# Ledger of designs, part 58: peptides against a protein of PDB entry 5IXI

Target 1, 141 residues: chain A of PDB entry 5IXI
Amino acid sequence: TPLLDASSLEYLFAQGQYDLVKCLAPIRDPKTEQDGHDIENECLGMAVLAISHYAMMKKMQLPELPKDISYKRYIPETLNKSIRQRNLLTRMRINNVFKDFLKEFNNKTICDSSVSTHDLKVKYLATLETLTKHYGAEIFE

## One batch from the design tools (peptide; made by RFdiffusion4, then SolubleMPNN)

Design b2_p17_5_s1 (from b2_p17_5, 8 letters changed)
Fold by OpenDDE base, seed 3:
Structure b2_p17_5_s1 (fold): chain B 141 residues (1-141), chain A 17 residues (1-17)
Amino acid sequence: as target 1 above (141 residues)
Amino acid sequence: VTEKIDQFFEDHRKKHS
């Protein structure tokens, strides 16, 4: 668990998003093809967390979010580049997976008000620690 | 207190494995 006050957590969450997207906190190398798939899904999950946090901060329901909401700005640029180079069918599949991911997350965690923005920040940073090579090892016990 | 989120992520990983 993190030993951070609210202001520190807010800062680290923002910085962590930037570091992930800009690949300043590079994601770990996949050990297998399946591991690579898992990493990709974890990145999509990070996008879900970030978007959900944004929506909650703005007190917006998912239906109020732009219909063309995308993971593109919330995942590592290297991964985004990789996805853009894949064929149309694959990109459509990824889009659908993400949209289902976001929808399911909202239904299971946000709708019942059991998850706070604080929880999202903590989960984001905790996942960042495991997803990336060296990030956040000193933040969480 | 991220247990519910953790479980969701785990379920998602299993679904797409």
Scores: peptide ipSAE 0.368, ipTM 0.870, DockQ to the pose 0.471
Fold by OpenDDE base, seed 5:
Structure b2_p17_5_s1 (fold): chain B 141 residues (1-141), chain A 17 residues (1-17)
Amino acid sequence: as target 1 above (141 residues)
Amino acid sequence: VTEKIDQFFEDHRKKHS
């Protein structure tokens, strides 16, 4: 695994977020319905990582974040469109899952300062590699 | 480097999916 300096990692992280949301790095095709559900949860995880990174950079704790914070602008646009087409109860469930996900992550990793912004960027890019079809092959070879 | 995050995600998957 190549060693990336801080500036390179920062650039790749920013570009990776853009590529995921804009579907320039498309997510992999689900093999089953359950796999599709797992992919969506993984995308929610990516949103948690991105938001947590933002919060840490702003030196904000989770309770200080806006109450209307959402996964919507941190997941692939295609997935966002798909979710918008689902019924109200399903959308409510997804929102609850995300909020619980974010809260749990904050409590177990961010509050005790055991995770750095560097760690978040590395995890984001590593997950992006496995979540998408062809992205990041040369970064973590 | 991402050991703690990896463990969190694994635990979360087992609990919620």
Scores: peptide ipSAE 0.370, ipTM 0.873, DockQ to the pose 0.425
Fold by OpenDDE base, seed 2:
Structure b2_p17_5_s1 (fold): chain B 141 residues (1-141), chain A 17 residues (1-17)
Amino acid sequence: as target 1 above (141 residues)
Amino acid sequence: VTEKIDQFFEDHRKKHS
């Protein structure tokens, strides 16, 4: 990963979240049905990273977060709209997968203090490059 | 630097592939 100063990394992380959610950095087109499923899971992962970063910055434990915390505000708006069109059981499954993902991530990476907010920002931006069509090409090339 | 995160995501992807 490229070396960025703290200010630049903080800025790019914030801007990257905005660009992903607002679809200013649109996610790549799926090559197959499985690829589409993988893309959605990657988006859920991006939500996990963003929420975990928020929690760490606020010195909050996962149980202290609102019980209704969701991926909805942290994924592309187009994907959020797509998910809302799916049936109840599908939406419940997606929510459960996300909740388990977030909890497991917290337990395995955050609780042992082996992962820092810096690491989360780097992972977020690196994933953003591969998840979207052209984002960050000049930064990571 | 992000090896632990990378491994977690990889394992998670395999379980939900």
Scores: peptide ipSAE 0.368, ipTM 0.871, DockQ to the pose 0.439
Fold by OpenDDE base, seed 4:
Structure b2_p17_5_s1 (fold): chain B 141 residues (1-141), chain A 17 residues (1-17)
Amino acid sequence: as target 1 above (141 residues)
Amino acid sequence: VTEKIDQFFEDHRKKHS
């Protein structure tokens, strides 16, 4: 992991989130059906990281977030559109998986103050490198 | 630095694989 000062990391995190959502850094093509499922779950994980970072920056606990909190604004727009095309039961499952993901992450990492906003940014950017086709090669590779 | 987050993601991946 390269050495990044706080201001550089903040900038890269913001830009990386924008690039992922806007598909300027497109996610990699799945090698198999299982790989596609893994990619989708990694994207949900990215949403968990982004939302957790937002909550920490606002000094807000998860119960204080709107109950309709969603992954939709924090995943690639192409994936969001794909999910919207799936049947109701599938969409309900994805929502449940995400909400459990977010809750579990908060319980295990945020509530005990074992994870900082700095850690979240590092993990987010590192995951972008592996999740997208070419992003971050100049930063981490 | 991100060991706890990494472990969480790995555990979650195994749970939902």
Scores: peptide ipSAE 0.373, ipTM 0.873, DockQ to the pose 0.446

Design b2_p17_5_s2 (from b2_p17_5, 8 letters changed)
Fold by OpenDDE base, seed 3:
Structure b2_p17_5_s2 (fold): chain B 141 residues (1-141), chain A 17 residues (1-17)
Amino acid sequence: as target 1 above (141 residues)
Amino acid sequence: MIEEIDNFFKDWRKKHS
């Protein structure tokens, strides 16, 4: 449980998104190639959380979101650049994985659920602390 | 609730690890 009031949580959530994307809070170094893949998937998860939060705040359902919704501006810029350099099939796979991720998350967790924007912020910040090298606010008890 | 989100991500990691 976070030890923050709503305003502080909102601020940290916004700042955390900025820090992740702008690589001010760089993601941790992979220990193995598989760990690198896991890190990328975690970043996709961060995008899912951010987009879902946005959709909930705007009271929009997935079909109402742009068809070309993408993870690209919700992940670290360095990772985004790396993905752009990969071949077409790989990029297509990543896009499909993300879209499945987003769809399943909304179907299983958001749709007809008690999950709140508060919960999304908490999960985002908690994941951010584990995903990045030195981002630690000791927010949670 | 946060537990639902945690469980989802946990299952997702297992599925894609």
Scores: peptide ipSAE 0.574, ipTM 0.928, DockQ to the pose 0.427
Fold by OpenDDE base, seed 5:
Structure b2_p17_5_s2 (fold): chain B 141 residues (1-141), chain A 17 residues (1-17)
Amino acid sequence: as target 1 above (141 residues)
Amino acid sequence: MIEEIDNFFKDWRKKHS
């Protein structure tokens, strides 16, 4: 695994977020219905990483974040459109899963460990490579 | 501490598989 300087990593992280949300790096096709659910959960994880990175950069704790913080701006637009077409109960479940994901991640990892913004960028890019179709330069593979 | 993040995600996947 090649070592990236801080500037290069910052650039790749920013570009990766843009590519994921704008579907320039489209997520892989699900092999099964369960695989589709797994892909959605991975996308929620990407949102958790991005939001946690934002919070750390702003030196904000989770309670200081807006209560209406959402995954919507941090997942692929195609997935967001799909979720909006689902019934109310399904959307509520997804919101609950995301809120639990974000809370647990910050409580057990960000607040109580030495995890840095650098680590979050690495995890984001590594996950992006496995989640998307034919994306990346295989930096972390 | 990338390993800690990896472990968290692995556990999360198991919980929601």
Scores: peptide ipSAE 0.573, ipTM 0.928, DockQ to the pose 0.440
Fold by OpenDDE base, seed 1:
Structure b2_p17_5_s2 (fold): chain B 141 residues (1-141), chain A 17 residues (1-17)
Amino acid sequence: as target 1 above (141 residues)
Amino acid sequence: MIEEIDNFFKDWRKKHS
């Protein structure tokens, strides 16, 4: 966004990741069970964005990332704890959804070089605003 | 292109209801 310089955007992106994971910017309350499922999927999307940004900054392709890469450190800690308490089949499903999400995102956007690290930061912050209760209300006025 | 990312996420949401 033209309203933020590169340094400000970098700072807000880093702070936003911290706020999301540490639940300083708590995710919004679900209105229905389906809404809760959608919120969790959005959190997985945030993990995909963060990991993709990391990979691009390190000039790494997805196949070069560790095989044990996980969403766990990139989602709200409360959600991570909740997932850990679910049964094995549910955890396997969530992991599969995440792996598919990351793979498809990489194939359709990152591998085609149509997306920059700048774009990822903007998308992350924009999504964070809609996903959380009161975060970043003035960033994209 | 931010539009490419937006479109991807919109499609993903539709596929996963």
Scores: peptide ipSAE 0.569, ipTM 0.926, DockQ to the pose 0.428
Fold by OpenDDE base, seed 4:
Structure b2_p17_5_s2 (fold): chain B 141 residues (1-141), chain A 17 residues (1-17)
Amino acid sequence: as target 1 above (141 residues)
Amino acid sequence: MIEEIDNFFKDWRKKHS
């Protein structure tokens, strides 16, 4: 894989977040119903990565984040719209999954290890490549 | 430590698959 300097990585990370949320890099089509569920979970993971990166940059701990922090601004807008159309129980489940995801990630990787913002950017872009239809092929080949 | 992140996500996928 090509080596990226800090400036290039920062730029690509910012651009990747924008492209994912704005659906300029659309998520791949699900092959099965289960695959669709997996894709949604990956999107929640992308939100966890983005939020954790933000928190680290601002030197904020998880308890210092707003209690109503949400995945909504960090997932594809199309998926967000889809989730809003689902019933209350489903939306509650998704919220719970996300909250657990964020909490566990921060506890096990941020608080208990030496994960850096650099690592988060790399993971974000690498996951973006697998999650979207055509994005990132040239970046990580 | 990208490996730690990778392992976490791998375990998470298994748990929620």
Scores: peptide ipSAE 0.572, ipTM 0.928, DockQ to the pose 0.445

Design b2_p17_5_s3 (from b2_p17_5, 9 letters changed)
Fold by OpenDDE base, seed 5:
Structure b2_p17_5_s3 (fold): chain B 141 residues (1-141), chain A 17 residues (1-17)
Amino acid sequence: as target 1 above (141 residues)
Amino acid sequence: VIQEIDNFFKNHRKKNS
């Protein structure tokens, strides 16, 4: 994004995370049950991006991250509440899927490629634009 | 690099869907 300098991108990334979690940028309405599942997976992906960015900024590897790090603080609060209402087996599955997602992403993208924190911010904001109803329409125009 | 991330997300969506 040649239009955004490093400071602007950092600001937008931080604000975007806050807006997503606090539902100030609400996620789009699902059209079908499968679409709802896709939206949840995208939200989990957003959590992976945010956590990976945090780890890179702190120069920490996955085993060094606190064990209590989860998707819960990095997804929309409404979705988090919805997941908490699901049965134990479903919640365990979601947690396992997320852990596998995070591990796989860090192994193939962070460790094996030249992905930078800049790239993560761009991907986060780009996904945020498509995931939410009206957010960020002007950023990438 | 961004395309690589996009492909990664797409592949994971297919596996979990």
Scores: peptide ipSAE 0.188, ipTM 0.792, DockQ to the pose 0.539
Fold by OpenDDE base, seed 4:
Structure b2_p17_5_s3 (fold): chain B 141 residues (1-141), chain A 17 residues (1-17)
Amino acid sequence: as target 1 above (141 residues)
Amino acid sequence: VIQEIDNFFKNHRKKNS
């Protein structure tokens, strides 16, 4: 985005992560059951972006990250609480889906392409705009 | 690059739907 310099983008990215997780920027209401699943998948995608950005900033590869790294600290707290209330098999499925998502993203995009932390921040903020009710509209207007 | 990321997300949404 030509309107945002690197410093501004870094600030907005950090603030956006905080607002999403703390539900200060609440996710949009699902229109259908399928839309609800899409919203959850987008949240998992946001976690993939955030973790990938963290790894790149620390110059670490995914295998070097703690084995307990999860989507839990990178998705809305309301969604995290909802997932915790689901049965064991469902939670296992979500964990596996996320792990595969993160691994595939790292292999196909981070390792095989020239994706930068800048690109991840832009994608994160752009997705945040469409995922939440009112947040971020002013950023890319 | 951004389009590549977008396509990746779209494909995963379809796969998990």
Scores: peptide ipSAE 0.225, ipTM 0.812, DockQ to the pose 0.600
Fold by OpenDDE base, seed 1:
Structure b2_p17_5_s3 (fold): chain B 141 residues (1-141), chain A 17 residues (1-17)
Amino acid sequence: as target 1 above (141 residues)
Amino acid sequence: VIQEIDNFFKNHRKKNS
């Protein structure tokens, strides 16, 4: 991974979040149904990274976050709209999977390791590069 | 540290498959 100064990394991380959610950096096209499922899981992972970063910056633990915290504000709007069109059982499953994902990440990575906000930003941007069509190629290639 | 995060996500994706 190329070395980025702190200010540049902070800017890119903020801009990357905005571009992903607003679909200015559109996610890659799925090649198969399984690939589509993997893409959705990666988007949920991006939400986990973003929320974890937010919590760490605010020096808050996950139980201290708002009760209504969810992936909805941290995934591509197109995916969010797609999920909202699915049946209730599917939406409930996605919510459960995400909550488990976030909790597990917090316990096994944030609490049990030396992961920093810097590490989260790097991981976020690196994943963004592979998840989207052409975004971030000049940063990590 | 980054590799540790990568491994975590890989393992999580395997569980959801």
Scores: peptide ipSAE 0.243, ipTM 0.822, DockQ to the pose 0.536
Fold by OpenDDE base, seed 2:
Formats: sequence, C-alpha cells, structure tokens
Structure b2_p17_5_s3 (fold): chain B 141 residues (1-141), chain A 17 residues (1-17)
Amino acid sequence: as target 1 above (141 residues)
Amino acid sequence: VIQEIDNFFKNHRKKNS
C-alpha cells in the first residue's frame, strides 16, 4: 500500500502476527456454522502467508523447512486449543489439507508469479483487518 | 499480484467450504 513505507509495513506485519496468535486481536465471532468453518480456513490461510513469507526471507524452499512445520504456531492460540480437542482423524485431515494448501500456494503463486514478501505482508494485514473484530481498522483507510 | 493471491484463496475457500 502506498500509505506505508517498507519499515512501517515490516513492523505492522510482525506485530500483526503476534497479535493474531496471542489473541490480542481476537478473531470475529462466527455468524453461522459455515462462517465458523470459513474463519478457520482464513486462519489457515494466514499461516500459509506467514510461512511463505518466512521461507522467502530465508531463501528456503518448502522441502528445506523442518518437516514438522505446521499451522499450529501461526494461528490463534484459542483455535489451536480447539483443534487439539478434536479426534485424531479430524486433526490428520486438517494437517493434510494445510500441507496441500501450502504446497499449492507456493507452487502456483510464489514460484509461478512475481509475488514478493511485500505482497504477502499487504495481504496478511488486509486479511487480518477483516478476520479480527477491530484490529487494523484504519490501516488501509 | 495481490488480486492473484486473493483469487487463489477465494478458490480454495470454495473447495473447502
């Protein structure tokens, strides 16, 4: 966004990740069961963006990352706790879906397009604004 | 580029909804 310089964007991106994970920026309340599922998917998407950004910054490819890398450290702690309470098959499904999502995103968007770390930060913050209750309401105004 | 990312996520939401 033209409203933020590189240093400001870097700061807000880092702070936004922290606030989301620590639930300092609580995610919005679901309006329906489907909305709740969509919110979880958006959180997984946020994890994809964060991990992709990390990999790009480190000049690493996904296979070079630790094999135990997952969404767990990049989603709200409350959601992480909720997922942990679900049965094994459900947790396995979520993990597999996430891994496939991450790989597909990397292959089709990061590798095939000129997507930069700047683009990822902008998308992350923009999504954070809509995903949370009141966070970042004025960032893109 | 950002729109391309948006479309990607949009399509995934449709598949997983």
Scores: peptide ipSAE 0.229, ipTM 0.815, DockQ to the pose 0.514

Design b2_p17_5_s4 (from b2_p17_5, 8 letters changed)
Fold by OpenDDE base, seed 5:
Structure b2_p17_5_s4 (fold): chain B 141 residues (1-141), chain A 17 residues (1-17)
Amino acid sequence: as target 1 above (141 residues)
Amino acid sequence: VIEEIDNFFKNWRKKHS
């Protein structure tokens, strides 16, 4: 529960994104097939947080973001490769889930509240600790 | 304000579980 200064939080957030995507902080093994789907949804959530943070830093609204914005560069590379192997319908469903996730998050949270980039970093790091196998130094309880 | 984000994700998980 210790408070982190802005510089420390920025560093940890940047490093956390890199570690997640490059699988240096590997995601936990699924216990069941349903758990696997839950893990994938959490990864999509991480992409939503990262993209929303980017948009806020650039002072961009959702309509100003590229229409081809994707989760692909914001999720673990292993998961991205797995998704690419799936059939077209499955990939379309995942893309639709992500687009709905991003849209709903920004409409109901970013646009309607006083959520800051600071809050997004905190949520990202907290989720990263629960999503990965052995990552985290108990930064957040 | 972090509670708003937490609540959103909690509701999302329930919706897509």
Scores: peptide ipSAE 0.599, ipTM 0.935, DockQ to the pose 0.441
Fold by OpenDDE base, seed 1:
Structure b2_p17_5_s4 (fold): chain B 141 residues (1-141), chain A 17 residues (1-17)
Amino acid sequence: as target 1 above (141 residues)
Amino acid sequence: VIEEIDNFFKNWRKKHS
């Protein structure tokens, strides 16, 4: 975004990740059960973006990442605790959704070398604005 | 390029709605 220089964007991206995970920027309240499910999927998407950014910064491909890579440290702590309390089948399903999400994103965007770390930061912050209650309202104003 | 990422997420939401 022309409104933000590289250093500002880097700072906001790092701070946004921290705020999301620590629930300083709380996710919006679900309107329905389906909306709640959509919000959780968006959080998994945030994890995909964060992990992809990390991999690109380290010049690593997904197969080079540890096999135990997980969404857990990249989603709101409250959501992580909620997921841990769910039954085994539910946790397995969520993990499968995340793995598919990460793989598909990598195959369709990262592997094509069309996406930069800059693009990932912009997408992360833009999504964070829509996902949370009041965060980042003026970032892209 | 941002549009490509946006389109991916848009399609993902539709697939998992």
Scores: peptide ipSAE 0.597, ipTM 0.935, DockQ to the pose 0.407
Fold by OpenDDE base, seed 2:
Order: structure tokens, then sequence, then C-alpha cells
Structure b2_p17_5_s4 (fold): chain B 141 residues (1-141), chain A 17 residues (1-17)
């Protein structure tokens, strides 16, 4: 765990989100089709973390979020483009997986009143390091 | 409570990978 103050962590979290979405910190190359699928699921997880953080900061519950909430703005743009060119059934499945992911995460962690925005930022940055090619030079141990 | 989040993600991966 890095020894960062709240301000530094907030900055790194914001920058990390930007770098991931804009592909400035590109995701690692998949080694297999299954690995590619796992990477995409990790990206959906990153979206869940980012959205949950947003909701907590705004003191909003999940039902208060727009019904059309989507992962699209919270995943790498390259992945978003890739998903858009897939067939309708695949896109529907991905959307359903994401919505279930978000709901389950909210019910099993956020609603427990034990998870903080600090925890979400730490998890986001830690996952970002493993998901991307070169990011951070291992900020976390 | 980072461990709780870690465990959630680990379990989710097992179900959806």
Amino acid sequence: as target 1 above (141 residues)
Amino acid sequence: VIEEIDNFFKNWRKKHS
C-alpha cells in the first residue's frame, strides 16, 4: 500500500481514469481469446468502480442513477470501438453483464457501509497497474 | 476494506470468466 495523502490519491485516481479511457495507459495485449475476455471483464470492473465512486461522492444510491447508465465512458476508447462493431446479441450480453456487475457490487459492498471512496480509488489504481502495459511502474506493492 | 473489494472481484471473475 502506497503512503499517499488524500489529495495525492485523488489526483492519481482522476489521472488514472483519464489515462485508461484515452488509452494513454493502454491495456495489455491478450495472450489468448480467454485472456482477451478476461481483460474486457476487468475493464467492466473498472467502470463499476468509477461509477460507484461517482455515486458515493454525489451521495446517490444506485436507483438514483440514470437508467441508461453505461460502461462506455469508463472503458478504453479502443475497447469501446471494438464492442460497437460486434453484433447486437453480443452487445446486449455485455450490457447485461455490466448492469449485473454494478448491481451486485452495490448490493454486496457499497450497501454494507464499510467501503469508502478511498477504498475504491485504491482498488482502481491497483487494478490499473495489472491491466495496463506500463502504468505507474508499480505504485502499489 | 480493500480486502472485501478484492474478494468480490475474485469471486466475480470465477463466475464470469
Scores: peptide ipSAE 0.600, ipTM 0.936, DockQ to the pose 0.421
Fold by OpenDDE base, seed 4:
Structure b2_p17_5_s4 (fold): chain B 141 residues (1-141), chain A 17 residues (1-17)
Amino acid sequence: as target 1 above (141 residues)
Amino acid sequence: VIEEIDNFFKNWRKKHS
C-alpha cells in the first residue's frame, strides 16, 4: 500500500524478478498437494506478467514473440528443475497451460484494455509477496 | 486498471483450481 514512485517501482520489479528466479526469495511451502499445484500455477502467472511486460516495453505483439517462448527463464530455478524431471506428458500439459495463460491474458487484458507496464509491475510485486515465504511484506502491507 | 488484471487472475484461478 505504500506509494512508490516510478523509479522505485522499476527497481523493485527488476529485483523481484531476479530474486524469484534465483530463489533468493523462495516460494512458500505448499500446505497440501493442491496448494502445491496452485503455487506452480501462480509461478506460471508470474511468467505471463514478466513476458507481457517485456513485450510491451519492446512494443511487440504476442504473435511477434518467438514461437518457442517459454516460462522457463521466468520461474524459480528450483521449480524449473522439478518440471524438467517430470514425464513428457506432464511437461507438455504444463507448457500448454502456460501458452493458454499467456494468450488469454494478452487477448483479454492487454489487447482489450489499457493495461500499462506500471500495472504489470504492481501486480507482479503484489503476487510475489503472497507467493514467497518472506518477501515484500514491507512493500505491500 | 489493476482491477482488470486482478479479475483476470481470479477467474483463471477458478478455472484451473
Scores: peptide ipSAE 0.601, ipTM 0.936, DockQ to the pose 0.451

Design b2_p17_6_s1 (from b2_p17_6, 6 letters changed)
Fold by OpenDDE base, seed 5:
Structure b2_p17_6_s1 (fold): chain B 141 residues (1-141), chain A 17 residues (1-17)
Amino acid sequence: as target 1 above (141 residues)
Amino acid sequence: SEIGEWFNRPNPYASRY
């Protein structure tokens, strides 16, 4: 597998986001309850990557993003529906943890570590392979 | 995995990208 050029990465990243959210690349089945929680956290992490990438592309700081920024449009639709079924306090906790992590990721990881949009795309795609059932089969044939 | 661990850790400053 040769190195992907910038255009190829852009395509794969965009398609990967769509496939994850629309469940065209379905997330793997959890082996345990803890594994299910880990998968959920991975998906929420993917949302952080996607939102951070968006912010970087728009040259926006976090305070400039809409106050209602959320994981909801950046995680698998099935997971979003699952989260919606949880009690109010749980949903509030998830929202708070997500917003806190997004803030710290941008302040301490992106800014201080000089992470590029290229790095985010690579990390996104690499995680997508481990998170989903059959992602990559088409590419690796 | 790595991203999930970052999200779940109590101290987000413990490790970086």
Scores: peptide ipSAE 0.044, ipTM 0.707, DockQ to the pose 0.101; fails the geometry check
Fold by OpenDDE base, seed 3:
Structure b2_p17_6_s1 (fold): chain B 141 residues (1-141), chain A 17 residues (1-17)
Amino acid sequence: as target 1 above (141 residues)
Amino acid sequence: SEIGEWFNRPNPYASRY
């Protein structure tokens, strides 16, 4: 199977983001409570990748992003609804951890490790395959 | 860092792109 060219990768990355958020590529069923927690964390990680890619494309640094930057528009809608139903302290924790994670990713991975937009797209699509039930069966070997 | 380790976790599907 031939490798994807740059234009194909760009298309698949955009489509993958849409499929994840709109639950067209549904996340896999958790096998345990811990597995469910891991899935949630991976979804939040996907939001970090998507936001970072956006920022890099716009040539914006983290402080230039809107102060209300959030995972809400970058995770599966079903998960977003679930989080909104949790108690205030839990939601505050999730929000704080996410913002700290995003900051650390920007400082230590994007800046210090020189991760490219290409790297982000590859990581996003590869993780998407592991998170969803049968995504990528028509694309991956 | 934890986030760096997360990003660099082995992924057998990454080589497809």
Scores: peptide ipSAE 0.136, ipTM 0.726, DockQ to the pose 0.791
Fold by OpenDDE base, seed 1:
Order: C-alpha cells, then sequence, then structure tokens
Structure b2_p17_6_s1 (fold): chain B 141 residues (1-141), chain A 17 residues (1-17)
C-alpha cells in the first residue's frame, strides 16, 4: 500500500467508517454461503477495530465504555438490519461472540502486542478495501 | 482476511459464529 501521511490517514479512516456503515462503500457480493459468512465476520471485526480505536483515542479502558456497547453502530446498516431480523437465540450468540472478541482483542492484541491507533487505522482501511466492491481502488494497491 | 480469521477462529469452549 502507498505511504500516507498522518492527516490523510486520519481523514480516510473517518470517511471509511462512515462509508462502510452507511453502505456508500457497499460490501462485496458473496460468492458462496461460506463467503457470505466470512464477510459478516469481517464486518463484525471492523466494529471491534473501530471501538478499540475510539477507546484508545479517549484514553479509556473497555470496562469504562457504556455497558451497552455493541457492533450495531459500526457495521453496515444492511447487515445490522439482517441481524435484527434473526431469532433471539441467534442474536444472543452473535452478541456474546462479539463481546468475547472485543475483550480478547483488547487484552491479547492491543495490550500484549502493543498495537497503536495508527496500526488500527491501517488495518481498518486495508480490510475495507478487500471487503467492499471498489472502495480505495485509487488509494490502495 | 486476518480480522475475519481471528473472529472466526476455532474455540474448544465456544462454537464459531
Amino acid sequence: as target 1 above (141 residues)
Amino acid sequence: SEIGEWFNRPNPYASRY
């Protein structure tokens, strides 16, 4: 990927989050059912990155975040609507897996591996490029 | 992707999403 200065990276990260959630950068079409499942998991992973970045920028630990912290505001609106229509047990499972992912990411990735906000932005945008149809084609190789 | 693989990695005490 091309070298981006701090200002450009900050802008692209902010805009990328907006474009993903608002589906202005639509997620790619799944080739198989398994591919669709992988895409959903990648979207949920993007939510973890976004939340973790927010917490780091605010100098907050995960326990200091609202009790109702969720993926709902950090994934594509189309996916959020899809999840909301699934049965209660399925939604409970997704919530539980997400919470565990977020917790482990904080402990094992951010703390143990000393991941920075810069690293999170780079990973977010790189994933966004592969996750969406044509987003970032002019910026990323 | 790396993120997707991490989220969906095997867990002996919890089923994968």
Scores: peptide ipSAE 0.044, ipTM 0.708, DockQ to the pose 0.069; fails the geometry check
Fold by OpenDDE base, seed 4:
Structure b2_p17_6_s1 (fold): chain B 141 residues (1-141), chain A 17 residues (1-17)
Amino acid sequence: as target 1 above (141 residues)
Amino acid sequence: SEIGEWFNRPNPYASRY
């Protein structure tokens, strides 16, 4: 794999977020129902990474972010549409689990483990490679 | 993967391996 400097990582991270959300890099087809659930969890995890990165770049703690912060802007639009079509209780569960996970991630991973924005970008891009159909083939191969 | 497992499990910081 090619060596990426900080500026290259910044560019790829920004472009990767855009491609994932806009479905320009579509997520892979699930092999099973459980695989589909795993893919959704991966996407929600990607949202946690992206939001945490945003907060770190702005030097903000989670309580300083809007209280209505959610995964909606940070997951594939197709998945967001799918979630919105689910019943209220299911959506409430997803929202609550996500918020709890995001909070715990910031406390135990970002703060306790001293994770940097660089680490988040690397993990984000690495996940894109496995999550999407063809993204990064020229870069990650 | 690691991220998906973190979100699904009660303890997201437990190692899969």
Scores: peptide ipSAE 0.046, ipTM 0.695, DockQ to the pose 0.103

